Peptides against a protein of PDB entry 7SID. Designs and how they scored, part 43

Target 1, 151 residues: chain A of PDB entry 7SID
Amino acid sequence: LHMYLMLLKELPGEEYPLPMEDVLELLKPLSNVCSLYRRDQDVCKTILNHVLHVVKNLGQSNMDSENTRDAQGQFLTVIGAFWHLTKERKYIFSVRMALVNCLKTLLEADPYSKWAILNVMGKDFPVNEVFTQFLADNHHQVRMLAAESIN

## One batch from the design tools (peptide; made by RFdiffusion4, then SolubleMPNN)

Design b2_p14_7_s2 (from b2_p14_7, 5 letters changed)
Fold by OpenDDE base, seed 1:
Parts: C-alpha cells; sequence; structure tokens
Structure b2_p14_7_s2 (fold): chain B 151 residues (1-151), chain A 14 residues (1-14)
C-alpha cells in the first residue's frame, strides 16, 4: 500500500502530464486497493488526495483516444464507488472533502460532464449534478468547499 | 471493458 501511495503522490502534475499508457498502469490496481481499504478513513482520504493528479493528467490528454477513454473509465469507476458509499454515510467529512476536490478537478477538466459521468449499479450520474449535492452536506467545511468551487 | 469495470465496482461496493 505505502509503495503504491508513494507512486500516486509522485505523479507529475498538469504541467508535465504522463503518457496515457503510464496513467493506465497506475490505475489498474486502484480499484482493488480502494476496495481493500474502503473502511479505513485515513487511507481513503490519502488515496483521494493523490488521485487528483490523475484527473489533471486526463485533462491534458487527447480525449479521442481509446487509452484516454479507458483511463477515464477506470478512474470514474472508483470515484463512483466512493460517491455511492458517501451517500450511505460511510465516510467522515475529511474523506468527503477529498472527494469534493476530485469532483472539482473533474469539472475543471469537463465542465459540462461530457465524459465525467459516474456510473453506479447501472445508473448514470453526471458529475456536475453530483457535485451540487455537496452544497447540502451535513458538515460546514464540506459545504464551504463545494460553494467556493462553483463560484 | 465496461463489464469488467462494472464487476470491479461491484466488488468495491460489497
Amino acid sequence: as target 1 above (151 residues)
Amino acid sequence: MEEELKEEQKKFLE
């Protein structure tokens, strides 16, 4: 786990995007890692904070390539799961804060949710619609973060 | 690919 988290942390940012092939290799184990540690709030927070770099990389890539679509799918699958478990009140505010930051970054890359759509149990949820629900979050810091992100 | 991702997500949610 720690080695994997280090790799995620050291991902180049938006200014120096990785080749999509490298992004895909990093995303392949992500779902499994998240599943194993889904009940660990600190690990989930750390993962969500580090995968922000993935979104930044995706935003700088050619959206028409098969590899880009694959990477988007891999990432959105994980975000969708975190979203679903959040709705089930499985995560504390600090994890929800990290999730909101991910959604914010997605909206910056795809403001109209053309590709940023969460599919959970066969149902589609555009990120722009999902994001607005955090404006009504029970925790004031989550509401504040969501509010500043849309203004 | 989509079916594989759905299965991975299902495992995550269980």
Scores: peptide ipSAE 0.337, ipTM 0.867, DockQ to the pose 0.924
Fold by OpenDDE base, seed 3:
Structure b2_p14_7_s2 (fold): chain B 151 residues (1-151), chain A 14 residues (1-14)
Amino acid sequence: as target 1 above (151 residues)
Amino acid sequence: MEEELKEEQKKFLE
C-alpha cells in the first residue's frame, strides 16, 4: 500500500502530463486497493487526494483515443463506488471533502459531463448532477467546498 | 474490459 500511495503522490501535475500508458498502469490496481481499504477512512481520504493528479492528466488527453477511454473507465469505476458508499453514509466528512475535490476537478476537465459519467449498478449518473447533491451535505465544510465551485 | 470494471466495482460495493 505504501509503495502504491507514493507512486500516486509522485504523479506529475498539469505542466508535465504522463503518457496515457503510464497512467493506465497506475490505475489498474486502484480498484482493488480501494476495495480492500474501503472501511479505512484515512486510507480512503489519502487515495482520493492523490488521484487528483490522475484527473488532471486525463483532462489533457485525446478524448477519442482508446487508452483515454480505458483510463477514464478505470478512474470513474472507483469514483462511482466512493459516491455510492457516500450516499449510504459510509464515509466521514473528510473523505467526502476529498471526493468533492475529485468531482470538482472532473467538472473542470469536462464541464458538460460528456465523459465524466458515473456508472453504478448499471445506471449512469452525470458528474454535474452528482456534484449538486453535495450542496445539501450535512457537514458545513462539504457544502462550502461544493458551493465554491459554482459561485 | 468494461465487464471486468463492473465486476471490480461490484466487489467494492459488497
Scores: peptide ipSAE 0.337, ipTM 0.866, DockQ to the pose 0.933
Fold by OpenDDE base, seed 5:
Structure b2_p14_7_s2 (fold): chain B 151 residues (1-151), chain A 14 residues (1-14)
Amino acid sequence: as target 1 above (151 residues)
Amino acid sequence: MEEELKEEQKKFLE
């Protein structure tokens, strides 16, 4: 876990996107790592904060390539799982804040949810529709973050 | 690949 988190933390920002091949290599273990630590709120928050760099990289990539679609799928699978567990009230507000930031970044890259669609248990949920639900979150800071993101 | 991702997500949600 430690080494993987270090790799995620050291990812370049939006101004310096990684080659898609490198992004794919980083995303391959992501689902497994998240699954193993799904009950650890602090680890989940850390992971979600670090993968913001991945979203920024994806947003600047050629969306027509097979590798880009693969990377998007790898990432959205994880975000979809976090979303579902959030609906089941498994995560505290700080984790939900991190998730909202991920969704915000996705919307900045794909405002019309052309590719940013969460598939959970066989159902599709466009990120723009998912995002609006956080406007009614039980925690005031989550509502505020969601509100400022769409204004 | 898509089916593999679905199975991974299923395990995540268990």
Scores: peptide ipSAE 0.337, ipTM 0.868, DockQ to the pose 0.934
Fold by OpenDDE base, seed 4:
Structure b2_p14_7_s2 (fold): chain B 151 residues (1-151), chain A 14 residues (1-14)
Amino acid sequence: as target 1 above (151 residues)
Amino acid sequence: MEEELKEEQKKFLE
């Protein structure tokens, strides 16, 4: 886990996007790792914070290739699961904060939710609609973060 | 691939 998280952390920012092939390789184990630690709040927070780099790379891709779609699918599968468990009140505020940051970054990359759509249990949830729900979060810091993203 | 991702998500949610 620590090695994997380190790799995610060391991803370059928007100025130096990774090749999509590299992004795919990094995303392949992500779902499995998340599922194993789904009940660990600290690990989930850390994962969500580190995958921000992946989102930035996905957003910089101007190519509508199969690899891009695959990478997006891999990532959205994980985010969708975190979203669902958040709705089920499974995560503390710090994890929700990290999730909001991921969603914010997705909206910056895809403001019209062309590809940023969370599919959970056969239902589609556009990220722009999902994001607004955090404006009514029970924790004040989560609400504040969500509000900052709108302005 | 899509089915594989769905299965992974299912495992995540269980």
Scores: peptide ipSAE 0.341, ipTM 0.868, DockQ to the pose 0.942

Design b2_p14_7_s3 (from b2_p14_7, 8 letters changed)
Fold by OpenDDE base, seed 5:
Structure b2_p14_7_s3 (fold): chain B 151 residues (1-151), chain A 14 residues (1-14)
Amino acid sequence: as target 1 above (151 residues)
Amino acid sequence: MREELLKKQQEFLE
């Protein structure tokens, strides 16, 4: 876990996109790592904060590439799982804050949810529709963060 | 690929 988190932390952002093959290699273990630590709030928050760089990197990629679609799928699978568990009230506000930041970044890269679609249990949920649900979050800081992203 | 991702997600949610 430690080594993997270090790799995520050091990932270049939007200004220096990685080759898609490198992004894919980084994303391959992501789902497994998240699954193993799904009940650890601090680890989940850390992971979500680090994968912000992945979103920024994906936003600069060629959307017509098969590798890009694969990378997007790997990432969105994890975000969809976090969103689902959030709806089940499994995460404290600090984790939800990190998730909202991920969704915000996705909307900045894809405002019309052309590729930013969460598939959860076989059903599609565009991120723009998912995001609006956080405007009604029980915690004021989460609502405020969500509201800032719309304006 | 889609099927594989769905399986991974299912394992995540279990």
Scores: peptide ipSAE 0.417, ipTM 0.897, DockQ to the pose 0.865
Fold by OpenDDE base, seed 2:
Structure b2_p14_7_s3 (fold): chain B 151 residues (1-151), chain A 14 residues (1-14)
Amino acid sequence: as target 1 above (151 residues)
Amino acid sequence: MREELLKKQQEFLE
């Protein structure tokens, strides 16, 4: 876990995008790692904070590429799961804040939700619609973070 | 690919 987290943390930013092949290699174990530690709030927060780099890389890629679609799908699968568990009140505010940051970054990369759509159990949820729900979050810091992204 | 992703998500949610 720690080695994987270190790799995610050390990913270059938007200024130095990774080859999509490298992004895919990093995303391959992501779902399994997240699933294994889904009940660990600190690990989930850390993962969500680190995958922000992945979102930035995805936004700079050709959306028509098979590798890009694959990477987007793998990432959105994980985000969708985190969102679903959030709706089930499984995560504390700090994890929800990290998730909001991921969603915010997704919307910045895809403002019209062309590809930023969460599919959970066969149902589609555009990230813009998902994001608005955090404006009504029970924790004031989550609401504030969500509101800052709109203005 | 979609089926594989759905399976991964299902495992995550279980």
Scores: peptide ipSAE 0.418, ipTM 0.897, DockQ to the pose 0.921
Fold by OpenDDE base, seed 1:
Structure b2_p14_7_s3 (fold): chain B 151 residues (1-151), chain A 14 residues (1-14)
Amino acid sequence: as target 1 above (151 residues)
Amino acid sequence: MREELLKKQQEFLE
C-alpha cells in the first residue's frame, strides 16, 4: 500500500502530464486497493488526495483516444464507488472533503460533464449534478468547500 | 470494457 501511495503522490502535475499508457497502468490496481481499504478513513483520504493528479493528467490528454476513455472509465468507477459509500454514510467529513476536491477538479476539466459521468450500479450520474449534493452536506466544512467551488 | 468496470465496482461495493 505505502509503495502504491508513494507512486500516486509522486505523479507529475498538469504541467508535465504522463503518457496515457502510464496513467492506465497506475489506475489498474486502484479499484482493488480502494476496495481493500474502503473501511480505513485515513487511507481513503490519502488515496483521494493523491488521485487529484490523475484528473489533471486526464484533462491534458486527447479525449478522443481509446486509452483516454479507458483511463476515464477506470477512474470514474472508483470515484462512483466512493460517492455511493458516502451516500450510505460510510465516510467522515475529511474523506468527503477529499472527494469534493476530486469532483471539483473533474468539473474544472469537464465543466459540462461530457465525459465526467459516474456510473453506479448501471445508472449514470453527471458529476455536475452529483457535486451540488455536497452543498447540503451535514458538515459545515464540506458545505463551505462545495460552495466556494461553485463560485 | 463497461461490463468489466461494473464488475470491479460491484466488488468494491460488496
Scores: peptide ipSAE 0.415, ipTM 0.897, DockQ to the pose 0.857
Fold by OpenDDE base, seed 4:
Structure b2_p14_7_s3 (fold): chain B 151 residues (1-151), chain A 14 residues (1-14)
Amino acid sequence: as target 1 above (151 residues)
Amino acid sequence: MREELLKKQQEFLE
């Protein structure tokens, strides 16, 4: 786990995007790792914080390539699961904060939710619509973070 | 591929 998290953490930012093929290789084990640690709040927070770098890379790539669509699918599968479990009240505020940051970054890359759509149990949820729900979060810091993102 | 991703998500949520 630690080695994988280090790899995610060391991803370059927007100024130095990785080849999409490299992004795909990093995303392939992500769902499995998240699934194993879904009940560990601290690990989930750490994962969500580190995958912020992945979103930046996805936004800089050619959206029409098969590899880009594949990478987007791999990533959105995980984010959709975290969002669903959040709605089921499974995560503390610090994990929700990290998720909001991921959603914020997705909206920066895809403001109109052309590709940033969470599919959960066969239903589609555009990230721009999902994001607004955090304005009514029970924790004040989550509401504040969400509110900052729309200004 | 989509079917495989949906399967992974289902495993995540179970």
Scores: peptide ipSAE 0.414, ipTM 0.896, DockQ to the pose 0.891

Design b2_p14_7_s4 (from b2_p14_7, 8 letters changed)
Fold by OpenDDE base, seed 1:
Structure b2_p14_7_s4 (fold): chain B 151 residues (1-151), chain A 14 residues (1-14)
Amino acid sequence: as target 1 above (151 residues)
Amino acid sequence: MKEELEKQQQQFLS
């Protein structure tokens, strides 16, 4: 886990994006890692904070590439799962804060949710629609972060 | 690809 988290942490940001092939290879084990540690709030928070770099990389890539679509799918699958478990009240506010930051970054890259669509249990949820739900979060800091992201 | 992603998500949510 720690080695994988280190790789996520060291991922270059928007200024120096990685080739999409490298991003895709990094994303392949992500779902499994998240599944193993889904009940560990600190690990989930750390993962969500680190994958912000992935969104930045995706935003700098050619959206017409097959590898780009694959990487987007891998990432959105994980974000969708975190969102679903959040709706089931499985995560504390600090994890939800990290998730909101991921969604914020997605909206910056794709304001109209052309590709940023969460598919959960066979249903599609555009990120711009999902994001507004955090304006009604039970924790004031989550609501504030969501509001700052829109305004 | 879609089926594999769905399987991964189902494992995550199980």
Scores: peptide ipSAE 0.590, ipTM 0.933, DockQ to the pose 0.880
Fold by OpenDDE base, seed 2:
Structure b2_p14_7_s4 (fold): chain B 151 residues (1-151), chain A 14 residues (1-14)
Amino acid sequence: as target 1 above (151 residues)
Amino acid sequence: MKEELEKQQQQFLS
């Protein structure tokens, strides 16, 4: 876990995006790592904070590439799972804050949710629709963070 | 690929 988190942490920013092949290699173990630590709030928060760099990389890639679609799918699968568990009230506000930041970054890269669509249990949920739900979050800090993104 | 992703997500949510 620590080695993987270190790799995520050391990802270049949006000004220096990684090749999509490298992004794919990084995303391959992500779902498994998240599943192992899904009940650990601190680990989940850390993961979500680190994958912000992945979102930035995806936003600057060629959307017509098969590798891009694969990387997007890998990432969105994890985000969809975090969102679903959030709906089931499994995560504290600090984890939800990190998730909102990920969704915000996705909307910045894809404002019309052309590819940023969460598929959960066979149903599609565009990120813009998912994001609006956090405007009504029970925690005021989450609502405030979400509100900052719509202005 | 889609089927594998769905399986991974189900494992996550189990």
Scores: peptide ipSAE 0.589, ipTM 0.933, DockQ to the pose 0.883
Fold by OpenDDE base, seed 5:
Structure b2_p14_7_s4 (fold): chain B 151 residues (1-151), chain A 14 residues (1-14)
Amino acid sequence: as target 1 above (151 residues)
Amino acid sequence: MKEELEKQQQQFLS
């Protein structure tokens, strides 16, 4: 876990995107790692904070390539799972804050949710639609972050 | 690929 988190942490920013092949390699273990630590709030928060770099890389890549679609799919699968568990009230506010930041970054890259669509249990949920739900979050800081992100 | 992603998510949510 620690080695993987270190790799995610050391990813370059959006100004210097990684080759999509490298992004794919980094995303391969993501779902499994998240699954193993889904009940650990601190680990989930850390993962969500680190994957912001991946989102930024995806937003700077050519969306027409097969590798880009694969990378988007792998990432959105994980985000969809975190969102679903959030609706089941499994995560404290700090984890939800990290998730909102991920969704915000997705909306910045894809404002009209052309590719940023969460598929959960066979149903599609555009990120812009999902994001509005956090405006009604029980924690004031989450609501504030969501509202600020829309403006 | 889609089927594999669905299985991964199912495992995550189990």
Scores: peptide ipSAE 0.589, ipTM 0.933, DockQ to the pose 0.847
Fold by OpenDDE base, seed 4:
Structure b2_p14_7_s4 (fold): chain B 151 residues (1-151), chain A 14 residues (1-14)
Amino acid sequence: as target 1 above (151 residues)
Amino acid sequence: MKEELEKQQQQFLS
């Protein structure tokens, strides 16, 4: 886990995107890792904070590439799962803060949710619609963070 | 690919 988290952490930002092939290789084990630690709040927060780099890379890639679509799908699968568990009140505010940051970054890359759509159990949830729900979050810091994105 | 992703998510949420 530690080494994997370091790899996520060391990804270049938006200014220096990685080849999509490299991003895809990094995303392949992500779902499994998240699944193993889904009940660990600290690990989930850390993972969500680190995958921000992945979102930035996805936003700078060729949207027509098969590898891009594959990478987007793998990433959104994980984010969708975190979103679903959040709706079930499984995560404390600090994890929700990290999730909001991921969603915020997705909206910056895809403001109209052309590809940023969370599919959970066969249902589609566009990120721009999902994001608005955090404006009514029970924790004030989450609401404030969400509000900053639209102001 | 879609089926594999759905399987992964189901495992995540199980």
Scores: peptide ipSAE 0.587, ipTM 0.932, DockQ to the pose 0.885

Design b2_p14_8_s1 (from b2_p14_8, 7 letters changed)
Fold by OpenDDE base, seed 1:
Structure b2_p14_8_s1 (fold): chain B 151 residues (1-151), chain A 14 residues (1-14)
Amino acid sequence: as target 1 above (151 residues)
Amino acid sequence: SSELEEIEKKLLAE
């Protein structure tokens, strides 16, 4: 876990996007890691903070390629799972803060939710619609972060 | 895809 998290943290980010093949390799173990540590709030927060680099990389890629679609799907599955578990009140505010930042970054890359769509339990939820739900979050800092992001 | 659906189920399992 430590080595994997360090790898995610050290990604160059938006200014120096990685080849999509490398992004795919990074995403392969992500779902397993998230599943294993889904009950660990600190690990989940750390993961969500680090995957911001992945979102930035996806935004700079050719969206028409098969590899891009695959990477988007892999990433959105993880984000969708975190969102779903958030609705079930499984995560504390700090994890929700990190999730909102991920959603914010997705909207910056895809303002109209053309590809940023969460599929949860067989249903599609555009990120722009999902994001507005955090304006009514029970924690004031989450509401403030969400409100700040749309201003 | 079927693969993504299986990953989702794994993540959502309690």
Scores: peptide ipSAE 0.032, ipTM 0.683, DockQ to the pose 0.890
Fold by OpenDDE base, seed 2:
Parts: structure tokens; sequence; C-alpha cells
Structure b2_p14_8_s1 (fold): chain B 151 residues (1-151), chain A 14 residues (1-14)
């Protein structure tokens, strides 16, 4: 876990997008890691914070590539799972804050949710619609963070 | 994607 998290942390920002092949390699173990530690609030927070770089890379990629769609799909599946568990009140506010940051980054890359769509339990949820739900979050800091992208 | 659906189920399995 530590080595994987360190690798995610060392990802370059938006200024230096990674080749999609590298992104895919990083995403391959992500679902397993998230699944294994889904009940650990601190680990989930750390994962969500580190994958922000992945979101930025995905936003700068060519949408015509099959690898891009694959990478986006894998990432969105993980985000969708975290969102679903958030709806089930499984995560504390700090984890939700990290999730909102991921969603904000997605919206910056795809404001109209053309590809940023969470498929959860066979249903599609555009990220822009998902994001608005955090404006009504029970924790004031989460609401404030969500509102920053609107104002 | 069938694979993505399986991943989702794995993540949501509690």
Amino acid sequence: as target 1 above (151 residues)
Amino acid sequence: SSELEEIEKKLLAE
C-alpha cells in the first residue's frame, strides 16, 4: 500500500500529463486497493487525495483513444463506489472533502459531464448532478468546499 | 463494461 500510494503521490500535475499507458498501469491495482481499504477512513482519504493527479491527466487526454476510455471507466468506477458508500454514510467528512475535490476536478475537465458519469448499480449519474448533492452535505466544511466551485 | 461492473460490485461489497 505504501509503495503504491507513494507512486500515486509522485505523479506529475496537469502541466506534464502522463502517457495513457502509464495511467492505465497506475489504475490497474487501484480498484483492489480501494476495495481492500474501503473501511479505513484514513487510507481512503489518502487515496482520494493522491488520485487527483490522475483526474487531471484524464482530463487532458484524447477521448478518441480506447485506452483513454478504459482509464476513465476504471477511475469513474472507483469514484462511483466512494460516492455510493458516502450516500450510505460510510465515510467521515474528511473523506467526503477529498471526494468533492475529485469531483470538482472532473467538472473542470468536463463541465457538462459528457464522459464524467458515474455508473452505480447499473444506473448513470452525471457528476454535475452528483456534485450538487454535496451542497446539502451535513458537514459545513463539505458544503463550503462544494460551494466554492459554484461561486 | 462487464469488468467495470464487477469491480464496482467488489468495491461495494460490505
Scores: peptide ipSAE 0.032, ipTM 0.685, DockQ to the pose 0.880
Fold by OpenDDE base, seed 5:
Structure b2_p14_8_s1 (fold): chain B 151 residues (1-151), chain A 14 residues (1-14)
Amino acid sequence: as target 1 above (151 residues)
Amino acid sequence: SSELEEIEKKLLAE
């Protein structure tokens, strides 16, 4: 786990996106790691903070290739799962803060949710629609963070 | 896809 988290942390920023093939290789273990540690609040927060680099890479990539679509799908499935568990009140505010930051970054790359769509339990939820729900979050810091992206 | 659906189920299962 720690080695994998270190690899995620060392990803290049928005200025220099990784080749999509490298992003895809990095995403392969992600779903298993998230599933295994889904009940650990600290690990989930750390994962969500580190995958911000993945969002930045996806936002700067050509979405027409098969590898890009595959990487996009794998990433959005993980984000969708975290959102679903958040609705079930499984995560504390600090984890929700990290999730909102991921959603904000997605909206910056895709403001109209053309590709940023969460598929949860067979239903599609555009990220811009999902994001507005955090404006009514029970924790004031989560509401404040969500409100910053609107202005 | 079926693969993505299985990943979702894995993450959501308690």
Scores: peptide ipSAE 0.031, ipTM 0.678, DockQ to the pose 0.891
Fold by OpenDDE base, seed 4:
Structure b2_p14_8_s1 (fold): chain B 151 residues (1-151), chain A 14 residues (1-14)
Amino acid sequence: as target 1 above (151 residues)
Amino acid sequence: SSELEEIEKKLLAE
């Protein structure tokens, strides 16, 4: 796990995007790791913080590529799962803050939620609509972070 | 896709 997380955080930012093939290789284990540690708050926080680099790479890729669509789908499924569990009050504020940062980065790459759409339990939720819900989060730091992201 | 649905089920399972 630690080695995998280290690889995630070492990804270049949007100024130096990785080939989508490399992004896909890093995303392949992600769903399994998230599933395995979904009840561990500290691990979930760390995962969400480190996948920020992946989001930045996705925003700079060719949207017409099959690999891009595949990577986007895999990533959005993971984010959607974290969001769903957040709605069920399964995560502490620090995990929710990390999730907000991921959503913020998605909106920076796709402000109109053309592709940034969470499909949870067969229903579509545009990230821009999902993001606004954190403005009413129970924890003041989460609300503050969400508000700063919009302004 | 069926693959994405399977991943979602794994992540959402308690």
Scores: peptide ipSAE 0.032, ipTM 0.679, DockQ to the pose 0.882; fails the geometry check

Design b2_p14_8_s2 (from b2_p14_8, 6 letters changed)
Fold by OpenDDE base, seed 3:
Structure b2_p14_8_s2 (fold): chain B 151 residues (1-151), chain A 14 residues (1-14)
Amino acid sequence: as target 1 above (151 residues)
Amino acid sequence: SSELKEIEQLLLSE
């Protein structure tokens, strides 16, 4: 886990996008790691903080590429799962804040939700619509972060 | 895809 988290942390930012093949390799274990540690708040927060770099890389890729679509799908599945579990009140505010940052980054990369759509339980939820829900979060810091992100 | 749905279920399952 530590090595994987370190790899996520060391990913280049938006200015230096990774080849999509590298992104795919990085995403391969992500779902399993998230599933295994879904009840560990600290690990979930750390993962969500680190995958911000992945979001930035996904926004720099060709949307017509099969690999890009695959990577986007894998990532959005994880984000959708975290969002769903958040709605089920499974995560503390610090994890929700990390999730909001991910959603914010997605909106920056795809402001019109062309690909940034969460599919949860067979239903599609554009990230912009999902994001607004955090304006009504029970924790004041989450609400504040969400409010700052839309301005 | 079916694979993505399976991953989702994996994360959502307790």
Scores: peptide ipSAE 0.063, ipTM 0.736, DockQ to the pose 0.883
Fold by OpenDDE base, seed 1:
Order: C-alpha cells, then structure tokens, then sequence
Structure b2_p14_8_s2 (fold): chain B 151 residues (1-151), chain A 14 residues (1-14)
C-alpha cells in the first residue's frame, strides 16, 4: 500500500501528462486497494487526495482513444463507489472533502459531464448533478467547499 | 462494461 500511494503522490500532474498506458497501469490495482481499505477512513482520504493527479492527467488526454475510455471507466467506477458509500454514511467529513475535490476537478476537465458520469448499480449519474448534493452536506466544511467550487 | 460493474460490486460489498 505504501509504495502504491507514493507512486500516486509522485505523479507529475496536469502540466506533464503521462502516457495513457501508464495511467491504465496505475489504475489497475486501485479498485482492489479501495475495496480492501474501504473501512479505513485515513487510507480512503489519502487515496482520494492522490488520485487528483489522475483526474488532471485524464483531462489532458485524447478522449477519443480506447485507452482513454478505459482509464475513465476504471477511475469513475472508484469515484462512483465512494460516492455511493458516502450516501450510505460510510465516510467521515474529511473523506467527503477529498471526494468533493475529485468531483470539482472532474467538472473542471468536463464541465458538461460528457464523459464524467458515475454509473452506480446500473444507473448513470452525471457528475454535475452529483456535485450539487454536497451543497446540502451535514458538515459545514463540505458545504463550504462545494459552494466555493461553483462560485 | 461488465468488468467495471463487477469491480463496483466488489467495492460496494460489506
């Protein structure tokens, strides 16, 4: 876990995008790691904070390629799962803060939710619609972060 | 895809 998290943290980010093949390799173990540590709030927060680099990288890629679609799908599956579990009150505010930052970054890359769509339990939820739900979050800092993001 | 749905179910399982 430590080595994987370090790898995610050290991604160059938006200014220096990685080849999509490398992004895919990074995403392959992500779902398993998230599943294994889904009950560990600190690990989940750390993962969500680090995958911000992945979102930024995806935004600079050619969205028409098969590899891009695959990477987007892998990433959105994880985000969708965290969102769903958030609705089930599985995560504390600090994890929700990190999730909102991920959603904010997705909206910056895809303001109209052309590809940023969460599929949960077979249903599609555009990120721009999902994001507005955090304006009514029970924690004031989450509401403030969400409100700040749309201003 | 079917694979992505399976991964989702894994994450959502309690």
Amino acid sequence: as target 1 above (151 residues)
Amino acid sequence: SSELKEIEQLLLSE
Scores: peptide ipSAE 0.062, ipTM 0.734, DockQ to the pose 0.882
Fold by OpenDDE base, seed 5:
Structure b2_p14_8_s2 (fold): chain B 151 residues (1-151), chain A 14 residues (1-14)
Amino acid sequence: as target 1 above (151 residues)
Amino acid sequence: SSELKEIEQLLLSE
């Protein structure tokens, strides 16, 4: 786990996106790691903080290739799962803060949710629609963070 | 895809 988290942390920022093939290889273990540690709040927070670099890479990539679509799908599935579990009150505010940051980054790359769509239980939820739900979050810091992206 | 749905189910299962 720690080695994988270190690899995620060392991803290049928005300025220099990784080749999509490298992003795809990095995403392959992600779903299994998230599933295994889904009940660990600290690990989930750390994962969500580190995958911000993945969001930045996806936002700067050409979405026409098969590898890009595959990487996008794998990433959005993980984000959708965290969002779903958040609705079921499975995560504390600090984890929700990290999730909102991921959603904000997605909206910056895709403001109209052309590709940033969460599929949960067979239903599609555009990220711009999902994001507005955090404006009514029970924790004041989560509401404040969500409100920053609107202006 | 079926694979993505399976991943979702894996994450959501207790």
Scores: peptide ipSAE 0.070, ipTM 0.739, DockQ to the pose 0.885
Fold by OpenDDE base, seed 4:
Structure b2_p14_8_s2 (fold): chain B 151 residues (1-151), chain A 14 residues (1-14)
Amino acid sequence: as target 1 above (151 residues)
Amino acid sequence: SSELKEIEQLLLSE
């Protein structure tokens, strides 16, 4: 896990995007890791913080390629799962803050939620609509972070 | 896709 997290952390930002093939290789284990540690708050927080670099890379990629669509799908599935579990009140505020940062980055890459759509339990949820829900989060720091992202 | 749905269920299951 530690080695994998280090690889995620070292991903270049949007100024120096990785080839989509490399992004896909890093995303392949992600769902399994998230599933395995879904009950560990600290690990979930760390994962969400590190995958921010992946989101930045996705925003700079060719949206028409099959690899891009695959990467987007894999990533959005993970984010959707974390969001769903958040709605079920399974995560503490620090994990929710990390999730908000991921959603913020998605909106920066796709402000109109053309592709940034969470499919949870067979239903579609545009990220822009999902994001606004955190403005009413029970924790003041989460609300503050969400508000800063909107303004 | 079916693969993504399977991953989702894996993550959402408790």
Scores: peptide ipSAE 0.064, ipTM 0.740, DockQ to the pose 0.885

